# Peptides against a protein of PDB entry 3OIQ: the designs that were tried, part 35

Target 1, 212 residues: chain A of PDB entry 3OIQ
Amino acid sequence: KNRIFVSSSKDFEGYPSKAIVPVQFVALLTSIHLTETKCLLGFSNFERRGDQSQEDQYLIKLKFKDRGSERLARITISLLCQYFDIELPDLDSDSGASPTVILRDIHLERLCFSSCKALYVSKHGNYTLFLEDIKPLDLVSVISTISTKSTNSSKHSSSELISECDLNNSLVDIFNNLIEMNRDEKNRFKFVKLIHYDIELKKFVQDQQKVL

## One batch from the design tools (peptide; made by RFdiffusion4, then SolubleMPNN)

Design b1_p12_7_s2 (from b1_p12_7, 5 letters changed)
Fold by OpenDDE base, seed 2:
Structure b1_p12_7_s2 (fold): chain B 212 residues (1-212), chain A 12 residues (1-12)
Amino acid sequence: as target 1 above (212 residues)
Amino acid sequence: MKYDPDLDFEPP
């Protein structure tokens, strides 16, 4: 089945009932919720949704039903946090209690760009998203991709056509939304408060701000 | 569709 690229989590409002649809999106990691019974990752593109929170627009479940799936969920979180330099409590603690991790507002400290493959699953008028795959994206690579307007359509063969355009457009939209949030005095998001705020990100934001 | 964090359906 072809994977659908999703530019907005509002698209799921129009999605079919009683369906399984493979989807893909790019977004910022906003939350991690690991408990004894559930593992959720929150993502956002910060699309304006009226008075609703702009965080957790994509709530993605990890399978968490048995020791094997729980282990995979913990490893996935550990690897993501290691990649993004997010401090986690030790998930391997020999205390037979699964550590509870609740991180929120991750985007206020770190821009954690992630390309997610998920299954949209719907039943009884409701849906959920299950993680199939996650690729963390390097911020320097994201900045470079947007800046170069690289129409490097490397013709990668025919079966996983994420339009490089769809990815790039979504990355641009995320940055534009972050720029708007940064300009809003009421918004908690500020680029200068990011732990990794450097000269490169500063320059990129300043250059993008002139186009908006 | 509405998001449901408690939807007890895992894909096979």
Scores: peptide ipSAE 0.557, ipTM 0.925, DockQ to the pose 0.764
Fold by OpenDDE base, seed 3:
Structure b1_p12_7_s2 (fold): chain B 212 residues (1-212), chain A 12 residues (1-12)
Amino acid sequence: as target 1 above (212 residues)
Amino acid sequence: MKYDPDLDFEPP
């Protein structure tokens, strides 16, 4: 089945009813919601949507129906947080109460770039997104990819029909949106407030700001 | 389509 690359979460407004569509997008992790009954990940590309919150433009469900799916969800959250240096409470409490984790506005402290594979699922005029796969992206690798205009398709497996161009364009769009947010005095996002703000990111942002 | 976080449908 062909996977569709999604550049905007508005695309889902035009998506079919009563369908299952495999999709992929790249976005920043903005929220984590783990409770006793559900697990959600929020993502955004910070596309301008008028006066609406630019956070959680993609809300992705993890399967959370039984002890096996719950364990897989907790492992997925733990591995993502370990990769992005996000502090979590201990999820392995011997107390039969699963800890509730609610993290919001993650992008204000850390740029957590993620390539997500999901299933769009629709019924009765509504849709949801289920996580199939997630690949965290290293920020240095993202900056390098944008800066080099990478024409070097490294031969990783002919099974991902998603163009390297679609990924690169979406990464550029995310940075452009973050630059606009950084210029807006009303926006809480500022590059200088990121915990990992270094000389490389500073230089990259300064060079991109000259083109916009 | 409208997003529904409470849609009780899991893919098979």
Scores: peptide ipSAE 0.555, ipTM 0.924, DockQ to the pose 0.761
Fold by OpenDDE base, seed 4:
Structure b1_p12_7_s2 (fold): chain B 212 residues (1-212), chain A 12 residues (1-12)
Amino acid sequence: as target 1 above (212 residues)
Amino acid sequence: MKYDPDLDFEPP
């Protein structure tokens, strides 16, 4: 199935009306919104958009219409939060009230890189995005991927897979945007405030800062 | 297209 790689959520401004388009992007998890009636995940690549908030550039819906879809949404959130070491209240409360989870600005404490597959769905001049698949990305693996691929190789593999270049370019762009945010005194984002800020991330950021 | 958080459409 032809899936479009999306480098910017602005691309959706030019997308067709009354369409269903399979898309994929890479971004940081910025928010989680789980209520009794809806489940949303916010993502951002922190692309500059003037004076607008850089958070939640990709708002992705999980299906939340019946007990089966609600259960899948809760499991998806639990697994993501377990992977990224995000503290959640117990979602399995026997108390009959579905727990409300509202997390914002996740990127201020943790870099939660995620590869998302979604359906772009448009109707009546508006669109929404539905989650099809999510893969959390390990930060060490992201750093290693950027560091190794920035130096070599046009390998033409004629597979219907999203170019390994598109993924790498998006990861580089995210880090460059985070470096700009870190340099801005008005921006709340600082690498040194990340819970997982280590010597490896510090070195990587320092080396990327020399290229910018 | 404009994002709509309240767009009531489920993909198949």
Scores: peptide ipSAE 0.555, ipTM 0.925, DockQ to the pose 0.776
Fold by OpenDDE base, seed 1:
Structure b1_p12_7_s2 (fold): chain B 212 residues (1-212), chain A 12 residues (1-12)
Amino acid sequence: as target 1 above (212 residues)
Amino acid sequence: MKYDPDLDFEPP
């Protein structure tokens, strides 16, 4: 089945009932919810949606029904947090209680760009998203990709024609939305409050602000 | 469709 690139979580409003649709999107990690019974990742592109919270526009479930799926979910969270330098409470506590992790507003401290593959699954007029794959994106790589307007479709293997253009457009849209949030005095998001705010990100933001 | 965090359906 062809995977659909999703630029807006509103697209799911028009999606079919009783379907399984493979999707892909790029967004910022905004939340992590790990309990004894569930694992959720929140993502956002910060698309303006009236008075709705711009957080958790994509709520992605990890399978969490057996010891194997639970282990995979915990490993996935651990690897993501290691990649983004997110401090987790020790997941390996010798107390046989599975640690609970609830992180919110991750984007206020760290820009955690992620390319996600998910299954849209619908039943009874409702849908959920299940994680299939996640690729963390390096911020330097994101900045370079946007700056170069890469027209070089590197010919990697003929099975998922996700347009490099769709990825690049979504990355630009995310940065534009963050710039607008940074300009809004009411918005908590500020680039200068990011733990990893450096001269490269500063320069990139200043250059993008001239185009907006 | 509406998002449901409690949708009791896992993909195969």
Scores: peptide ipSAE 0.557, ipTM 0.925, DockQ to the pose 0.753

Design b1_p12_7_s3 (from b1_p12_7, 4 letters changed)
Fold by OpenDDE base, seed 4:
Structure b1_p12_7_s3 (fold): chain B 212 residues (1-212), chain A 12 residues (1-12)
Amino acid sequence: as target 1 above (212 residues)
Amino acid sequence: MKYDPDLDLEPP
């Protein structure tokens, strides 16, 4: 299926009404919202949008209409949180009350890079995004990918050409935006406050700061 | 288009 790579959530302002468009993007996980009635994941590229919050630029719905879709949403959240080492309350409590999870500002403690496939769905002048697939990205792999500028198109002949250039450009843009946020004294984001801040990330940030 | 968090649409 022709899937559109999205570099900015502003692109959706120009998207058609009454359409279903398969899209993909890479972003940082910023929020998780799980209630009894809905499941949302927030993502951001931290693109500057004036004085607006830079979190939740992509709000992605998980299907949450029946016990099967609810279970899939819970499993998806559990697996993402296990991958990123995010503490969740036990979602499997035999107490028939479905646990509510509301996490915000995840990017202040952890850089949770995620490659998302979603459906843009529009009606009556409004749109929403539904999750089709999510792949968590390892930070070491992200750093390596940016650093090597892998022009090595591994010719995996599967009919979803994500332009390796589009992915790499978006990853660079995210880091550049985080560097700007880190330089801003008013911004809560600081690399040194990340739980996983190590010598490798420190060196990478210092090297990227020389190019900006 | 404007994002609507309460848009009751299901993907096909």
Scores: peptide ipSAE 0.517, ipTM 0.919, DockQ to the pose 0.803
Fold by OpenDDE base, seed 1:
Structure b1_p12_7_s3 (fold): chain B 212 residues (1-212), chain A 12 residues (1-12)
Amino acid sequence: as target 1 above (212 residues)
Amino acid sequence: MKYDPDLDLEPP
């Protein structure tokens, strides 16, 4: 089945009713919502949307209907948080209450770049997104990928061509949006407030700011 | 389409 690369969550406004469409996007993790009844991941590329919150532009459901799917959702969140160095409350508390995790504004402390595969599912004029696969992206790898404009499109097979160009363009757009947010005095986002703000990220941001 | 977080649909 052909998977569609999505550069904007506005694209879903034009998507068909009563459909199942495999999609892929890259975005920053902005929120985690785990309760007894649901599991959601929020993502954003920080596109300007007027007065709407720039967070949670992609809200992705994990299946959460039985003990097996709930366990998979908890493991998925635990592995993502371990990869991004996000502190979770201990999920193993011997109190027979399922731990509730509600994290927001993750992008204010950590740039959690993620490549997501999801199913768009629609009915009755509404849609939802279900997680199929998630790949966390290393920030050093993201910076290197943007900095190395690979002028060498040499040969990988026609079946995996969600183009390296679409991924790179979306990563550039995210950084450009973050630079605009950093320049806005009213915006809470500042690169210098990131826990992982190092000399490499500082240099990269300074070099990108000269092009904008 | 509009996003609905309470849309009771599971993909097959």
Scores: peptide ipSAE 0.515, ipTM 0.919, DockQ to the pose 0.776
Fold by OpenDDE base, seed 3:
Structure b1_p12_7_s3 (fold): chain B 212 residues (1-212), chain A 12 residues (1-12)
Amino acid sequence: as target 1 above (212 residues)
Amino acid sequence: MKYDPDLDLEPP
């Protein structure tokens, strides 16, 4: 089945009822919600949506129904947080109580670019998104990809060709949205407040600001 | 469609 690349979470407003649609998007990780009963990851591309919060435009469920799925969800969160240098409480508590993790506004401290594969599942006018796969993206690699306009399709097997153009366009759109948020004095997002704000990111933002 | 975080659906 062909996977659909999604550039906006508004696209789901037009999606069919009673369907299962494999989708993929790129976005920033904005929240982590792990409780005793559910696991959610929040993502955003910071597309302007009136006066609403721009966080959690994509809320993705992990399966969380039994000890096996709970363990997989915890491992997934731990690996993502290790990759992005996000501090988590110890999830391996011998106390039999599942630790609660609630992180919000992750994008205010760290740009956690993620390529997500998900299942859109709909019933009775409502939908949810389930995680199938997640690939964290390195910020230096994201900056280099945008800067080079790389047309070099490095050899991945022909069965899930997302247009390299769709990925690159979405990464550019995310940076443009972040630049607009950085220019807005009312917006909490500022590049200079990122823990990983360096000379490379500074130069890239300054060069992109001249084109916008 | 409207997003529902509490929608009791199983992925296939």
Scores: peptide ipSAE 0.516, ipTM 0.919, DockQ to the pose 0.828
Fold by OpenDDE base, seed 5:
Structure b1_p12_7_s3 (fold): chain B 212 residues (1-212), chain A 12 residues (1-12)
Amino acid sequence: as target 1 above (212 residues)
Amino acid sequence: MKYDPDLDLEPP
């Protein structure tokens, strides 16, 4: 199926009504919203949108309508949080109450790069995005991918090529946006406040800041 | 199109 790479969540403003469009994007995980009845993941590329919050530019639904989908959603959240070292409140409430998880501003503490496959689904002038697949991206791998201009087009099979260029461009754009946010004194985002802020990330940010 | 988190749409 031809999946569209989405560089901006503004693209959905121009998307057709009454359509189902497979999409893919790369963004930072910004929020997790798990209740008894709903599961949402928020993502952002921090594209400047005037004075609006740059969080949750991509709000992605997980199916949460039956025990099977609920279980899958919970497992997905658990695995993402384990991968990104996000502390979840103890899901083991002995009280039989479905644990509620509301995490916001994840990007202020952790850069959770994620490659998302979703379904754009629209009706009556409105749309929603459903998660099909999510791949967490390792920050070291993201840094290496941006730093090494991909000279190795390994010619692997033409059927799922969202251009490595589109992914790389979006990763660069995210970092550029984060650098701008870091430079803005009014912005809460600061690289030095990231829990995982290391020498490698520091060096990478310093080197990218010289190009911008 | 406008995002609606409460849009009663099932994904296929």
Scores: peptide ipSAE 0.517, ipTM 0.920, DockQ to the pose 0.842

Design b1_p12_7_s4 (from b1_p12_7, 6 letters changed)
Fold by OpenDDE base, seed 2:
Structure b1_p12_7_s4 (fold): chain B 212 residues (1-212), chain A 12 residues (1-12)
Amino acid sequence: as target 1 above (212 residues)
Amino acid sequence: MKYDPSLDFEPP
């Protein structure tokens, strides 16, 4: 089945009822919601949506119905948090109580770029998104990819044709949105408040700010 | 379509 690249979570407003559509997007991780009964990941590209919260524009469910799916969800969260250097409470606590994790506003402290594969599932005028796959993206690699106008048309085989252009355009759009948020005095987001704010990110932001 | 986090639609 052809996977659709999604540049905006508004696209889902026009999506069909009673459908299952494989989708992919790139966004920043904004929230983690793990309880005894649910696992949700929030993502955003910070597109302007009027007065709506720019957080959780993509709210993605992990399957959480049995011990196997719960274990997979916990492992997925642990690996993501380990990759992004996000502090989690120990999820392996021998106390038979599943730890509750509620993280919000992750983007205010860390830029957690993620390429997500999901299933759009709709019924009765409503939809949900289920995680199929997630690839964390390294920030240095993201910066390098945007900075190098790398028309690396690596002709990777015809079945996973997410245009490298669509990914790159979405990464640029995210950074442009973050730059606008950083310029807005009312916005809580500031690059200088990121825990990983270094000379490379500073230079990249300064260079992008001159083009916008 | 409207997002609904309460939808227990299993993907097949």
Scores: peptide ipSAE 0.456, ipTM 0.915, DockQ to the pose 0.795
Fold by OpenDDE base, seed 4:
Structure b1_p12_7_s4 (fold): chain B 212 residues (1-212), chain A 12 residues (1-12)
Amino acid sequence: as target 1 above (212 residues)
Amino acid sequence: MKYDPSLDFEPP
């Protein structure tokens, strides 16, 4: 199936009504919203949108209609949080109340790069996004990918030709936006406040700042 | 199109 790479959540403004469109994007995880009735993941590229919050530019729904889909949503959140070292309350508590998880501003403590496959679903003049697949990206791998500008299209013959260029451009744009946020004294985001801020990330940010 | 968080449209 032809999947569209989305560089900006503004692209959806031009998307058709009454359609189902497979999409893919890369963004930072910014929020997790798990309740008894819904599961949402927030993502952002931190594109400038005037005075609007730069968080949750992509609000992605997980299916949450039956015990099977609810279980899958909880497992998905647990695995993402385990991968990114995000502290969650125990989701497996035998107390028959499903734990509520509301995390916001995740990007202030951790850079959680994620490659998302989603379905754009539109009806009645509005759209929503449903998660199909999520791949967490390792920060060291992201830094290495940007630094090497690997034009080595490894001919992996998987029929989803997402241009390696589109992925790399989106990752660069995210870092550039984070650098701008870090320079803004009014912005809460600071690289030095990240829990995982190390010498490698510091060096990478310093080298990217010279190109901007 | 406008994002609507209230849309309970499940994809098929």
Scores: peptide ipSAE 0.450, ipTM 0.911, DockQ to the pose 0.779
Fold by OpenDDE base, seed 1:
Order: structure tokens, then C-alpha cells, then sequence
Structure b1_p12_7_s4 (fold): chain B 212 residues (1-212), chain A 12 residues (1-12)
């Protein structure tokens, strides 16, 4: 089945009822919600939506119905947090209670770029998104990819019909949205408050700000 | 469609 690249979570407003559609998007990780009964990941591209919160524009479920799916969800969260240097409370508490993790506003401290594959599942006029695959993206690689406008569209590998252009456009849009948020005095997001704010990110933001 | 995180519809 062809996977659809999604540039905006508003696209799901026009999606069919009673359908299962494989989708892919790129966004920043904004929240983690792991409890005894559910596992959710929040993502955003920070597209302006009027007075609505710009966080959790893509809320993705992990399967969490049996010991096998719960274990997979916990491993997925652990690996993502290790990759992004997100501090988790010690999961090894000898108290036989599964640790609860509730993190919000992750983007205020870390830019956690993620390429997500998900299933759109709709019923009764509502939808949910289930995680199929997640690839964390390195920020240096993201900056390099945006800075190197590949003018050479000449390698058709016949299995990933998700345009390198769609990924690059979405990454540019995310940075443009973050630049607008950084310019807004009312917005809590500031690049200088990121734990990983370095000379490379500073230079990239300064160069992008001249084009906006 | 509207997003609903309470929907327990697992994909088959």
C-alpha cells in the first residue's frame, strides 16, 4: 500500500471515515505520556492554528494492551529518550508499579526531530494514529539537509516514493515556524534556551532569519 | 475527521 506523506495534521480533517491509511510525517517530539494503561507520543510542526495549542498536533498511540506491546512501548520510549538525551525517572524502581512518565513541552529544551510512520484509523467520525515506525533525526543532519539544496534529483531508488522534497519542505517549514515563535515575545520558545544551542544551530538560525 | 485519543480502535 502506498504511504502518504502528511505536511499538516489538518489534512486528517478531509480523510475518509471507516478507513485505515498508512501515513508518514516529520515533526518535533513535544510530549510523552506513559502510564499503566496507555502510551502516547505528541508531535508538532508548530503550524499556526489560531488560538489552539501548537503542541501535540500529531498525537500518536503505541499499542498497549498486553505485556508484549507494553514492553515494546517502554523500550521505544527508552530508546527515544536515550537518543535525544531526555532524562527519564529511573524505570528500575523495585516497587512492582510500572513507572509513569508524563513529559510536556519537550521542544522548549530540545529539538527532537522525528520521522514517523503511522496508521490513520477512523471510525464514527473520529480518528486515531497508531505508531508503526519512528526514526529520530540528528539535528546536525537536519541542518545539513536543509542547507544542501539537492539540485540533483537523479537517484530513483524505486521503493521510497516519499519525495526527498516533501521531507525537506516540512523541515524548512518547522524551522520557519520556530523562528516566528522565537520572534514573538509572548511565545515561551526561544532558541537560546535549548540545552543543545551551539554555534552551528546559532549560525543556521541567523542565516534562515535573513530569508524570512 | 476529528482526533479522538479515547478511541480503542486497534488496527487489525
Amino acid sequence: as target 1 above (212 residues)
Amino acid sequence: MKYDPSLDFEPP
Scores: peptide ipSAE 0.451, ipTM 0.903, DockQ to the pose 0.776
Fold by OpenDDE base, seed 5:
Structure b1_p12_7_s4 (fold): chain B 212 residues (1-212), chain A 12 residues (1-12)
Amino acid sequence: as target 1 above (212 residues)
Amino acid sequence: MKYDPSLDFEPP
């Protein structure tokens, strides 16, 4: 199936009504909303959208309609949180109540880069996004990918090269947006407040800041 | 199109 790479969640404003479109994007995980009845993941590339909150530019539904989908959603959340070292509130409530997880502003503490595959589903002027697949991206790998301008145009199909370029461009754009947010005194985002702020990230940010 | 998380659209 031809999957469309999405660089901006504004692209969906121009998307057709009554359509199902497979899409892919890369963004930072910004929120997790798990209740008894729904599971949502928020993502952002922090593209400037006027005075609106830059969080949750991509709100992605996980299927949560039956025991199988609910289980898959919960496992997905657990694995993402485990991968990103996100502390979940103890899901082991002895009370038999399904654990509710509401995390917001995840990007203020952790850069959770994620490659998402989703279905755009639209009707009557409105759309929603359903998660098909999620791949967490390692920050060191993201930094290395941006730092190593892909000099290896070695012979993979034009479609794979386009997808890699689109991914790399979006990763650069995210970092540029984070650098702008970090420079803004009014913005809550600061690289130095990230729990995982290390020498490598510090150096990378300092080097990127010289190019911007 | 406008985002609506309340939409009861199930993907096929």
Scores: peptide ipSAE 0.453, ipTM 0.914, DockQ to the pose 0.828

Design b1_p12_8_s1 (from b1_p12_8, 4 letters changed)
Fold by OpenDDE base, seed 4:
Structure b1_p12_8_s1 (fold): chain B 212 residues (1-212), chain A 12 residues (1-12)
Amino acid sequence: as target 1 above (212 residues)
Amino acid sequence: GPKFDDSLEKPK
């Protein structure tokens, strides 16, 4: 089955009430929920949804049913947090008690761009997303990709590759949404409050603001 | 629209 690129979580409104659909999207990591019984990741592109929270527009479930799947989930969380420089408690604690991790509003401190592959599963009109693959994206590469308008169609004809146009458009949309949030005095998001706010990001934001 | 349901399991 061909993987569908999803530009908005609203796309799911058109999906069948009973379906299994491989999907892919790019978004910012907004939340991590790891307990003894479940593991969820929240993502957002911060599209405007009226008065609804812009956090966790994409909720992704990691399989967490046995020791093997739990280990994989913990490793996934550890690797993501290591990549994005998110401080976590030691998840490998010898004490047999799996530490609980509940992080929210990650985007207020760090822009954690991620390319996600997931399985959309619906039943009786409700759905869940199961994580299949995740690739963290570095901010420098994201900025460079947007700035160069690299339409370098790497004609990798594999049915599993995101359209470069779809990826770029989604990245641009995310930044535009963040710029709007930054301009809104009621919004807690501010670029200058990001831990990794640097001259490159500042310049990129300033340049992008001129286009909006 | 469709809501996220944490009770759903991954199909075998």
Scores: peptide ipSAE 0.662, ipTM 0.963, DockQ to the pose 0.575
Fold by OpenDDE base, seed 3:
Structure b1_p12_8_s1 (fold): chain B 212 residues (1-212), chain A 12 residues (1-12)
Amino acid sequence: as target 1 above (212 residues)
Amino acid sequence: GPKFDDSLEKPK
């Protein structure tokens, strides 16, 4: 089955009440929920959805059923957090008690762009997304990609089924949404409050604001 | 619309 690129979590409203659909999207990491019984990641593109919280538009479940799957989930979380400079407690503590990690509103401090592959599974009109693959994206690379509109990145890794156009459009949409949030005095998101806010990001935002 | 359900299991 072909993997479907998802530009909005609203796309799921048109999905069958009973289905298994491989999907792919790009979004910002917004939350991490690791307990003794489950592991969830939250993502968002910050598309306006009325007065509802814009975080966790995509909730992704990691398999967490046995010691092996739990270990894999913890390794996945550790690697993501290492990449994005998110501080975590030691997940490998010999004390037998798995540490609980609950992080929310990650986007208020760090822009954690991620390309996700997931399995959409629906039953009786409800759904879950199971993580299949995750690729963290470097912010500098994201900015460069948007700025150059490079349609010709010949990086044929034969495995990336994403249209470069779809990826670029989604990245632009995310930044546009963040700019709108930044302009809204009621919104908690502000670019200047990001820990990694630098001259490059500032310039990019200023240039993008002139086009919007 | 469809809601997220964390009780669903991954198909084998």
Scores: peptide ipSAE 0.663, ipTM 0.963, DockQ to the pose 0.593
Fold by OpenDDE base, seed 1:
Structure b1_p12_8_s1 (fold): chain B 212 residues (1-212), chain A 12 residues (1-12)
Amino acid sequence: as target 1 above (212 residues)
Amino acid sequence: GPKFDDSLEKPK
């Protein structure tokens, strides 16, 4: 089955009430929920949805049914947090209790761009996304990719390749949404409050604001 | 629209 690129979580409104669909999207990591019984990751592209919270537009489950899957989930969380410089409690504590991690509003301190592959599973009009693969994206690489958007429409029509255009468009949309949030005095998101706010990001945001 | 359901299991 071909993997579907998802540009909006609203795309799921058109999905069957009972389906299994491989999907892929790019979004910002917004939350981590790791307990003794489950592991969830929240992502958002911050598309405006009226008065609804812009967080956790994509909720993804990690398999957490046995010691092997639990270990894999914990390792996945540790590696993601290490990549994004997110501080976690020591998960290796010799105390036989697995630490609980509940992080929210990650995007207020760090822009954690992630490319996610997931399995969309629906039953009776409800759905769950199951993580299949995750690739953290470097912010500098994201900025460079948007800035160097090559007009080279090389029509490599391979049915399995997500169009570089779809990826780039999603990244641009996310930044545009963040710029709108930054302009809104009621919104808690501000670029200047990001821990990693630097001259490069500042310049990029200023340049993007001129075209919006 | 469809809602997230944490009770759903991954099909085998």
Scores: peptide ipSAE 0.664, ipTM 0.964, DockQ to the pose 0.591
Fold by OpenDDE base, seed 5:
Structure b1_p12_8_s1 (fold): chain B 212 residues (1-212), chain A 12 residues (1-12)
Amino acid sequence: as target 1 above (212 residues)
Amino acid sequence: GPKFDDSLEKPK
């Protein structure tokens, strides 16, 4: 079955009440919820949805049923946090209590662009997204991709090609949404408050603001 | 619309 690229979490409104659909999207990591019994990742593209919180538009569940899956989930979280320079409490504490990690509003401090593959599973009109794969995206690479309008259709085989167009469009949409949030005095998001705010990001935002 | 349901299990 072909993986469906999802540009909006609203796309799920059109999905069957009972389905199994492989999906892919790009979004910002907004939350991490790791407890002794579950692991959830929250993502958002910050699409405006009325007065609702723009956080956690995509909730993704990591399998957390056995020691193997728990270990994989913890490793996944550790690797993501390492990649994005998110400080975690020592997960390896010899104290037999598995550390609880609850992080929210990650996007207020760090732009954590992620390409996610997930399995959409619906039953009785409700759904869960199960993580299949996650690729953290480097911000410099994201900026360069948007700026160059990279029509570099490298002829990689048709089956796994997220349309480079779909990815690029989603990345642009995310930045546009962030720019709108940054302009809104009521919104807590500000580019200048990002820990990694640098001259390159500043310039990119300024240039992108001229097009909006 | 469909809501997130944490009770759902991954199909085998």
Scores: peptide ipSAE 0.663, ipTM 0.964, DockQ to the pose 0.593

